Peptides against a protein of PDB entry 2AUS. Designs and how they scored, part 226

Target 1, 323 residues: chain A of PDB entry 2AUS
Amino acid sequence: ADIKREVIVKDDKAETNPKWGFPPDKRPIELHIQYGVINLDKPPGPTSHEVVAWIKRILNLEKAGHGGTLDPKVSGVLPVALERATRVVQALLPAGKEYVALMHLHGDVPEDKIRAVMKEFEGEIIQRPPLRSAVKRRLRTRKVYYIEILEIDGRDVLFRVGVEAGTYIRSLIHHIGLALGVGAHMAELRRTRSGPFKEDETLVTLHDLVDYYHFWKEDGIEEYIRKAIQPMEKAVEHLPKIWIKDSAVAAVAHGANLTVPGIVKLNAGIKKGDLVAIMTLKDELVALGKAMMSTQEMIERSKGIAVDVEKVFMPRDWYPKLW

## One batch from the design tools (peptide; made by RFdiffusion4, then SolubleMPNN)

Design b2_p26_7_s1 (from b2_p26_7, 12 letters changed)
Fold by OpenDDE base, seed 4:
Formats: structure tokens, C-alpha cells, sequence
Structure b2_p26_7_s1 (fold): chain B 323 residues (1-323), chain A 26 residues (1-26)
């Protein structure tokens, strides 16, 4: 469960001007698309890059990026960030993932033994990234948060698995097969979660996007395409947040680091070095950055750099320059 | 079974992709 982060208020009197900015729920459709993320149901067959290219074609976009590669044969949740939101996908790369996998065993194993052995794979596992991975091919540990067996039918085992980012389910299944003594392979794999994106009402197909774009462009009906695209702020829901004063927004939007006086409220448990989302009081994403202080330091200190701003998303003109 | 439903879902997505690609070629 996404543990709801505690919010600590530093300035309970801070107000926001309703005339400034564009809250996620109040963006005109064109602006919504420019700052959008699609929760795509990636079909099996194409690469994640091919699917992104098709989305750009379908929606007449210049830029898009995906929130973590799915192999060609893998289906399911692929966040695709659009246009000005493209860079938000970096917030999704370190996010936890969930999959449903069909494992095929190469021999007969009693169900009780299958269940017992698979339970032992909850926790830390050692993996080596495959050759095709953009990640350095060194041995590394990864967390398996949970394994839930859904069905066992002879040599076929359907299971749900929650994992740390960059855990290879194919490798996990291989090791489970070895531990069972008969060997195993991954028959089918579906991603059911990527950080805040999951199988829910926001999940759309490429076919849906074709239809919804047509309804908008030909029939003037924006409702479907609006619902099919999530605001970019969705892609940072899993990150610790810092909410800033209206007077600080324009400076951060210009690439200035966030200083402690600009903070109105923040999540508990921020550590130095954490990726954090800088938000307006209207829950608009201003920027992503690296925390230079802990939550406690940001509360106790009156000055200093709280966040090293790495990526600005908000346009410079949404809030006035108040400096 | 859940396994059969899971496999059927993959096939439906493949078929849907084929239809999508046909529409994109129009």
C-alpha cells in the first residue's frame, strides 16, 4: 500500500492566489495534453519505444517518453509521459513495480513445495541484469516485497509479485525453478503496477487513444481524451513532496534552488539525497530535485538550500516573479 | 481458471493491437 506520508505544516497561514497557475484539474485540454501522462496498457509484441512512437503518431505529439521499459512480450502498465511532461518519467524509474506472471515448471512438483519455496523468495534476492539492460551488468540485490500465488495448475503457476525497480521477473522465475529442482521459465508476464500507475479506470489501450483522439478532433468531444490522460502530477504521487509559497514558485520555475523560507509544508521522512517533488499550494508540480536537507533540518533551519532543483516542469509565466 | 483468463487476456490484447495497426494504416 502506498503509505500516506505525513504532512508537516511550517506555515499554516500561507495562502495561494487562485488566479495563478493551472491546477491539474483545471488545465485546458491542450495544456492538459502538454503536461500529461498516459497509463497505457501496453500490448504484447511491440517494444516500449514502438508504442511510444505510435502514441506520438496517434495524438500528433512531438515528444513522449515511457516510465520504464517493458520487454516486447510483456503487457500491461506502461506510463507514457507527453510533451512537456516527458522528463517526469524519471520519477517512475525508481518506483516499485507489480507483475502477474505465469511460470511454467519443467517437471512435476507438489503444490505444497511450490508454495513453500516461492515464499522463500520474498525478501532480498541477487540478480544480474541481462545484456539488453541499460543498467550496469553487475550483481546486485533486489527486494521482492511479496509473492502471492493466484493459481497452480500442474506445472503452471500464476502469481502476483511486488518488486523493487529493476528486478527481473524472468530471472526470479529461473531461480525459483532451480530451487524447485526441476527448472522453470516465464511463459507470460504482465505489469500491473508502476509506482502510482496501476490497473484501474485510468488504464487505456492504443485503440482507446485512436478513438478518443478522433472524438476530440472530429466531433469536438474532449471528455474521453481528457480522461485518458492523467496530469503529470500523478507521476510524482509516490515521491515525498515539498509545498512552496506562491512567492517562491517563479524562482524555482526559473531553475533556482529551493531555500528553506519558501517551504509552506512538507512530507515527513525526507532524507538528504532523496528525490522530491516541489509543489505549489494548488498541487501543481513545479520541479523535481534532490533534497539537500532532511525533513527535520527543513523544519529547524531558517535558511539554506533545501532542494537542489534538477528538472523544472512548470512554465516560468504561470506565477508572477515576486523578486 | 485464472490461468486461462490470463492467457485469454494476452490474446485479446494481441487482436486489439492488430485492429489498432489496421486503423493507423488508414
Amino acid sequence: as target 1 above (323 residues)
Amino acid sequence: SLIEEFRARFERLRELLARTLERLAE
Scores: peptide ipSAE 0.564, ipTM 0.944, DockQ to the pose 0.844
Fold by OpenDDE base, seed 5:
Structure b2_p26_7_s1 (fold): chain B 323 residues (1-323), chain A 26 residues (1-26)
Amino acid sequence: as target 1 above (323 residues)
Amino acid sequence: SLIEEFRARFERLRELLARTLERLAE
């Protein structure tokens, strides 16, 4: 998520009208909520679906969705997209994850051996999804980006792990235990990162949401609920972006594909088939789509479909029709 | 220890959830 993507400018003269749209930092509170994502600290116990249902109840919402399931016993970072932003969670599903895990060993193992074996699990691993997973139980490869041992206390090992989306930490711990020769199980697990969402000042509890909603509705104080909800654009920060002309925004907002002439600037390294975020020059999310061209093709070509628009987020009336 | 702090955080979140659910029932 933290890889700075180079920005290539195609049209350096393109300007944006300040009267059009609603930049992420300038939305009225009701509109901010309609296009919001909560960085929720999911408590252990409930399912991710139950927690989403409670958020809808707390905030009086019709729709919400989560950015990747946490098991009932797992706590921590659960992005919850609200109302019109609900579908932005698709951008978070493929995003990398970080966890802090407590592993309990079923026998005594020297610390040096624990450290050596756990280091061997950095890289590609073969996993079988657990029985309770909605995913087909086929063997698949996953990447472990890093393992950082935080503390070893006898048979208890606390570690941080960065993983590819859909890596099962419980399965990883089981395999580590087998490699150590004594067996192991996952005692506790917390997700500390889901793409652009991490443990930071934006992380809020269900209790915080109850209080903040009350402060808004009963006391007229919007500040707390405003800070508790991130703009939907946060949920696409890790995606490659294409910024478009004001004249192209309304067409894309109506579901038209993005054509090459509409591009002002774009990230380097876009490949055909990549999920991309289409942005205004004010960094408003217009739509998500599939790149039909590489970055290089989008620069070199004068015409053609650059992005197959899959999901529109921006209302049709934020920008005028200029076609 | 970090392990003790980690466990304590889980318990705090469980307690906080219980209080939250009580408030939602009012």
Scores: peptide ipSAE 0.573, ipTM 0.946, DockQ to the pose 0.883
Fold by OpenDDE base, seed 1:
Structure b2_p26_7_s1 (fold): chain B 323 residues (1-323), chain A 26 residues (1-26)
Amino acid sequence: as target 1 above (323 residues)
Amino acid sequence: SLIEEFRARFERLRELLARTLERLAE
């Protein structure tokens, strides 16, 4: 469930000029692509980097990046941020993930025992990263949010699993197999969710992108390619947000830190050190940054640096300089 | 079964990738 964050209004009289900026729903198709994210159904076989390279070729793009690596054999939800939105993937790397996995057991186990043991793997687990990972091979804790068994057929177990970012499903299955006493391996794996991106009507294949780009370039039909690309703001839906005055937008777009007087409204529950999205009153992403104050401090204080701005997305000219 | 459908989906995606790569080579 998208945790609806409470919105606290600090300035109820703040207005926005409709002539400034480009709200996500009002971007021309070229601009929409420049600030877009594709919810790609990654096929099994290629690396995530190969798939990104193909998207760049299909859509004639200079830059793109993915919102968290899927192994070559893994299919499903791979967010691919385009062009000027490429850096928005930073918001997706720490996001929770969901998978559907097919586990094959190496021996016969009663279904009741399978169900009981798999339920014990909900919660905190200790994992060692695989040898092939770019991550130092230190033991680390990861959270398994839930395990849902979908079907058991003899030695085959299909299950849904929600996990903290960087949880290794292959390792989880190995440990489940050990706990069952017979051993197990991962037969197939699909990612069904990466933060705000899930299996829904926005999920598209590489083949869809080929067709949709053709319809746009050859037939002048932009509807399909427009629907296939989400605005970059989708990639930050799971983050706490701070909405700022029109007069503060140009400063932040030039890389200035957000100060408390620029805040119009904000989500509850921001902690110091959190990654936050700085938004306009039209729900345009201006920048990502690190919160230097809690929500409570941002409400109570009249001055100070609220957010250390790390990544600017908005062009400098969308809003006028009012300093 | 859900397992059979799940496996079939992987195969469909592999086949679709092959067709996509053929179109990109044209």
Scores: peptide ipSAE 0.564, ipTM 0.945, DockQ to the pose 0.839
Fold by OpenDDE base, seed 3:
Structure b2_p26_7_s1 (fold): chain B 323 residues (1-323), chain A 26 residues (1-26)
Amino acid sequence: as target 1 above (323 residues)
Amino acid sequence: SLIEEFRARFERLRELLARTLERLAE
């Protein structure tokens, strides 16, 4: 998520009508909720699905979805996309994750050896998915981006770990324990990051949501619930973006593929096959799609399908049909 | 210690869930 992508401008004269659309910061509260994502602090105990069901009950919603399962015993960052934004969770599935884990060793190991061995697990690791995973139980590689030891207290090791999506921390800890020669297990696990969502001021509990909804409905105070819900655009911050002309927005909102003439600006480094976010010039999410061209091809070509539109988020009427 | 704080946070979230569920049952 932290990779700053260069923005290449194709049309520096392109303007946007301020009367069209609803920029993320200008949505009425009801509309903000309809296009919202909660950075939920998932409590330990319930499944991610149970938590989503409770959010729907608390906020009186018809639909919601989560941005990647946390095991029942795992706490922390669970993005929950609401109503019209529900499908945006697909953007979060491939996103990197960060955890803080408490590992318990089954024997005494010198601290220097713990540190040395854990450092060796940075990089590519081989994992077998657990039995309970919907993923085929084939050996697969996963990237461990970093391991940061936070505290060692005898046999207890608290560490931060950044990992590729679908890395099993329980399996990592098991392998670390084997490498240390004493064995280990995961005592506690918390997810601290899921793509653009992290432990910050936007992190809210289920209890917060109960209170904030009450303040809005009973007391007429919308500020708390507004702050507790992020715009759906937050969920695509880590994706490469393509910004389009006002004249192209309605067509894309109707499910038409994005053609090259509709592009105003785009991120560098888009490859064919990448998941991309199609944005208005007001940074509204129109759709997610698959890039059919590289950034370079989108710059050099005058015509053709730039993005195969897969998921539309913007209502069809926010921008006029200009065709 | 960071480990103690980490465990304490876990328990606080568990307790908070219990309170939340009580409110939802009302």
Scores: peptide ipSAE 0.571, ipTM 0.945, DockQ to the pose 0.905

Design b2_p26_7_s2 (from b2_p26_7, 14 letters changed)
Fold by OpenDDE base, seed 4:
Structure b2_p26_7_s2 (fold): chain B 323 residues (1-323), chain A 26 residues (1-26)
Amino acid sequence: as target 1 above (323 residues)
Amino acid sequence: SLIDEFRARFARLQELLAETLAELAK
């Protein structure tokens, strides 16, 4: 899923003023929090909304949002965007997900048959959203990118699965059980990836956040809380990017659409209608928007609206108005 | 086994949650 996108340079002479903006690695701690995303290890039991409420309480925040609901009983990777970054979760909703699931079979099945049948579920599957889903309960196709069996112990099957956003692992396990002829249910589920967020050194618990906030507020130690919060730019790493001139930043930060002359470099493979991240030359997120042109059109054209700006993140004053 | 480790990790996260909630209630 970490597809390194090719970068096409339109203006190789474009420079950026080092005095303008706040690069993700150079934000003061308060500003870092205001534009932060936590890679939370969501505990089993609470809803994703309850966990977000606790994070707001722990970190004394007004606003936060999560990058895709985990069911109460599901643990693992829950990106939680903070304060001014709250709306960056829009970039994470369509992102691929990975899970580790424990499936329990309702009968004895030979291991070779388990492996063979589970392999058949790689690819496109038909699912119906559960009743509790805010999504209309229409039948829909979802992609299973891969299934990796980790361990089989009798009727217990531990497996890793990569899926398209909004694939229901419980439904997948139900269908696997039907295909095996014995039935199955989901015993446990953990999300191990949500787009660019995965199980790595950035994964933190609610307990960690309590401690790290205490160390900052009581002991003046910023290091832990700084490391526990990722810059909002992390939440858009998986998106195609367009890098813009310093002279275009303030206009986009004011909500103006990005025009072709403002583009310095861009990722290959952008299609019309894609969600794209508009970046400064210092890799600061300016805005999210909808591509109105392909990469090729953005290269070939001298003018026109390249991106319809939907969500601005950058403050209007980080870059000077040069128009 | 990986299954046992997976279950153990789940249990540990529940314990940590209980501890966190107890701290937030003080």
Scores: peptide ipSAE 0.577, ipTM 0.945, DockQ to the pose 0.898
Fold by OpenDDE base, seed 5:
Order: C-alpha cells, then structure tokens, then sequence
Structure b2_p26_7_s2 (fold): chain B 323 residues (1-323), chain A 26 residues (1-26)
C-alpha cells in the first residue's frame, strides 16, 4: 500500500471548478456516511458478516460490506464500506495483508534455530486452501513479503508477517512447525493491515461506534462519528490512479468508458489489465475500472479507451454534463 | 512482555464485545 507512485502530468493547464463535486474532506455528515469506510477493530468471536450486520444496526444503514473476511477467532483490521461505498471493498480484496500471530511450538527449540527457520519462509510458499474456503483446494503459491519476530518466550513466538492476499497464516505456522521438527499451532491471530487500512488513530471498535452514534443523534455532536468514518477514497489509496478533466467526470459517472483525451494526470507503471481508480482533480473517486492501456500508451496515444469502467461510485449530478 | 500485551488486547476486545451486545439488547 505504501508504494509511492510517480505522477505523470499530461495537461498542466487543467483546472477544476471548486463549485462542482464534494471533496472527501468537505462532505456533510450524512453524505460522508453514505460514502464512508470504517476501519473496524473486529473482535474475536463473531463472523465478519455478523459484525457488518451489527454496524448496520448501530448506524441505521441499509447496506454495508467488508474488505476481506476475517475468521471468527481472528481480531483486528476489518474495513467496512457503507451504503453507496459498499462495493469499494473490491479494491481491498487483492491488497496485501499484515498480521501479528502468536505461534505455540509443541516442543523445545533453540531460539537461533527458530529465527533461522522462520527467515527461510520469507518469499514464495506453497499452500493448500482450507476446507472451509470457497476457493478450490488446489495447491498455490503465495508470497510472504516479510517475517519479523517480535518476541520469543520458550515455546511461544510472537511475530509480524506481511503476506499476499489469500495467504493462510494458520497453514504457514503449521509448515514452520514441521520445519522446526516439533510441530506448531496458531494460538492467536490479529490482522494489523489490509491495504491502506492499518492500526492507527482511525481504528475503532463496535463500542466506539455505539457511543459516537449516540453523541451525534442525542447530543448533536457529529465530530466523533465523522472521525470514525473514513472517506471511500481511503479504500483506493493503494491503487494506481488516473485523474480526469471536469468535462469527463459526468460521462464516467454515467458509466461511459474513460477515453485518453479525458486524462489530466496518471500514475506511472499502470499495465493493461490493472485495476485503477478514476479520480477527479479534487481527489474524488468517480469509478473503478480495468486499464485497457499502459501508462505509456495513455501518454503517447491521442485517442482510444484508456479504462473500461467497471463500477461507478460518484452520483451523476455532482458534475455537469459537458458533452 | 509483548506476548502478554498481545493476549491482554485480545481479552479486552472480547469484553468490549460483550458490553456492546448488552447495549444493543436494550
């Protein structure tokens, strides 16, 4: 998520009308909620779906969706997209994840050996999805980006791990235990990151949401609930972006594909087939789509479909029709 | 220890869930 992407400017003279749209920082509270994402600290016990149902009840919402299932026993970062933002969670599914795990070894192993063996699990690993997974139980490769041992206390090993989406930490711990020769199991697991969402000041509990909603509805204090909800644009921060002219926004908001002339600036390194976020010059999310060109092709070409628009988020009336 | 803090955080989240569910049942 922290990959700084270079921004290439195609039109340095492009301006935006400040009267059009609703920038993420200037939405009225009701509109902010309609286009919001909660960085929820999911408690252990409930399913991710049960937690989403409770959020809908607490905040009096019709729709919500989560940014990638946490198992019932797993706590931590669960992005929950609200109302009109519900489908932004599709941007979070392929995003990298970080966990803190407590592994319990079934025998005594010297600390130096634990450290050495765990380091060997950085890189490509082979996994089979668990039986409960909707994913076909085929052997697949996954990336372990890093393993950081936080503490070793006898047979207990606390570690941080960064992984590719759909890596099973329980399976990783099982294989580490096998490699150590004593066996191991996952005692506790917490997700500490899901793409741009991490453990920070934006992380809130279900209890916080109850209190903050009460403060708003009964006391007229919106500050707490406003801070507890992130703009939907947060959920796409890790994606490559394309910024478009004001004149192109309404067409894309109506479901038209983005053509090359509409592009003002874009991130470097976009490849054909990448999921991209189409943004206004005010950093409002218009739509998600599939890149039909590379960054280089979008720079060099004067015409053609740059992005196949898959999902529109922006209302059709935020920007005028200029076609 | 970091392990103790990690376990304590887990326990606190379970307590907060119980409190939340009790409030939602009113």
Amino acid sequence: as target 1 above (323 residues)
Amino acid sequence: SLIDEFRARFARLQELLAETLAELAK
Scores: peptide ipSAE 0.579, ipTM 0.946, DockQ to the pose 0.894
Fold by OpenDDE base, seed 1:
Structure b2_p26_7_s2 (fold): chain B 323 residues (1-323), chain A 26 residues (1-26)
Amino acid sequence: as target 1 above (323 residues)
Amino acid sequence: SLIDEFRARFARLQELLAETLAELAK
């Protein structure tokens, strides 16, 4: 769900200098790429790491990283963060995921029974990670947010499923098959959402990237490659935000923790320990960090560390030192 | 059917990958 977060204004008189920084929509193409994220339609076959390597080759990049592994046989939404934005993928790891799955049943089951049993898998489920996972093979709970059956054709069941990060759809299908009494397996899987990235007009293939890079480098047409790359700020849209004074930006860009006096406005519902995005008043991502206070504490207190800064993205020279 | 469209999309992405890899090999 697009969580519309309330914005609480702490300092209504705070202004921003239009000469400082580079707002997402005003970045030159080279800078846009340096702070970009691709909403890639990952093809089935290659690993997520192989696909990232191909993107680096296609776009002549030094660094890139993906926003959560898709298995080789899985297609669809793979956010790929570029260059200076590479580490923004950490914001996407805990984000909810959506998939469309084709389940094949190993016996005949009435449609009414299929629908009834699949609805019972909405909510908390117990899973054991597969052998190939780097995660410890302990039983753990995961949330299934929703299951939507799209089509039933005999033993084939196409469904949409929203899940907590690190839910294994293959394991879910196995358990559904057991509950139906006939067994089942995952015939095909596609990821349709990873946090703020979904199947929309921003979704591009590797083939699109080859063409768009060619149009830019050989024909001088930057429009296609510009549209194919989202600003890194897109990758943090699902996080709670804290907007800071221009005078605080340079200190945070140098790795200083955010203190309460630097806050201009913030989202409601921040808890201690939450991952938060520190933004300028021009909606530029400065850093990611861990909230050391709740929203209420950040409003009520006049001093103290509000955010422990974990990862800086903004260059040190975009804003002047005013401390 | 939606199932047929889903399978067709999978096949198309495999074809596009093969085309892309052929272009990158030149």
Scores: peptide ipSAE 0.577, ipTM 0.946, DockQ to the pose 0.893
Fold by OpenDDE base, seed 3:
Structure b2_p26_7_s2 (fold): chain B 323 residues (1-323), chain A 26 residues (1-26)
Amino acid sequence: as target 1 above (323 residues)
Amino acid sequence: SLIDEFRARFARLQELLAETLAELAK
């Protein structure tokens, strides 16, 4: 589980005006869609881009983007950010991933040996990206956070694996097969987690989206489509957060950098250079940016640029200009 | 078995995709 980040309060007297902004739980359905992310169960077969194109068609959207490519043959968790939220997917690219994989061994191996060898692949591994990857084919280290064997049936091994972003499960399985001495290949792969998005009640299919959109447009029932779309704030849950004063929101929404006086509270452990989410006191995402100070510097300093604002999500009119 | 359930889920998603594509073609 992602370690819950400590929250340090800098201004305990800061209040928020309930008339300003649109908290994630109080957005009208059209606005909810404009600032939404779908936890899609990507079917096997299509590319992630084809699936995004279909979502745009199904939901009559101008823009959408996915939170990290799944190969055509890979199913499962594909976050798809919609419309004004499209760029929030950048927060998901570096996020940890979990998969369930079916590995097929090319020879008979005792179960005890399978278990022992697979446990040795927890930790740092060296991988070479596949030929078809847009990533430079340099050897690189990746972290395998955990391997959990779910079932062994002869030469078939079903396992759960938590990995650093950009770990190739196909390559992992190949190396496991080599270590077992018989060889192996990836028979099937499903992504079960991408950062804050996982297999849960928010996971929906393309078919669900067709039905839910129909229920909304033809029957006037918005409940299903509302439930099928998560607020964009979900896509930044794993990031360190900085909560700002109402008086600072409009400036940041206009693309101004966040200065230290605007900070109300922040997560512990922010380092210079970290990607951070700038939030309102109502937990609305204002912007993503690069931390220019550590948490400690943001506490100790009275002035200076705390965050270099890179991507604004909040409209300029949600909060009044107070400068 | 969990392996059978895993395979069945994969197959179901392929079927649902085929249905979805058929609906989008209407």
Scores: peptide ipSAE 0.581, ipTM 0.946, DockQ to the pose 0.887

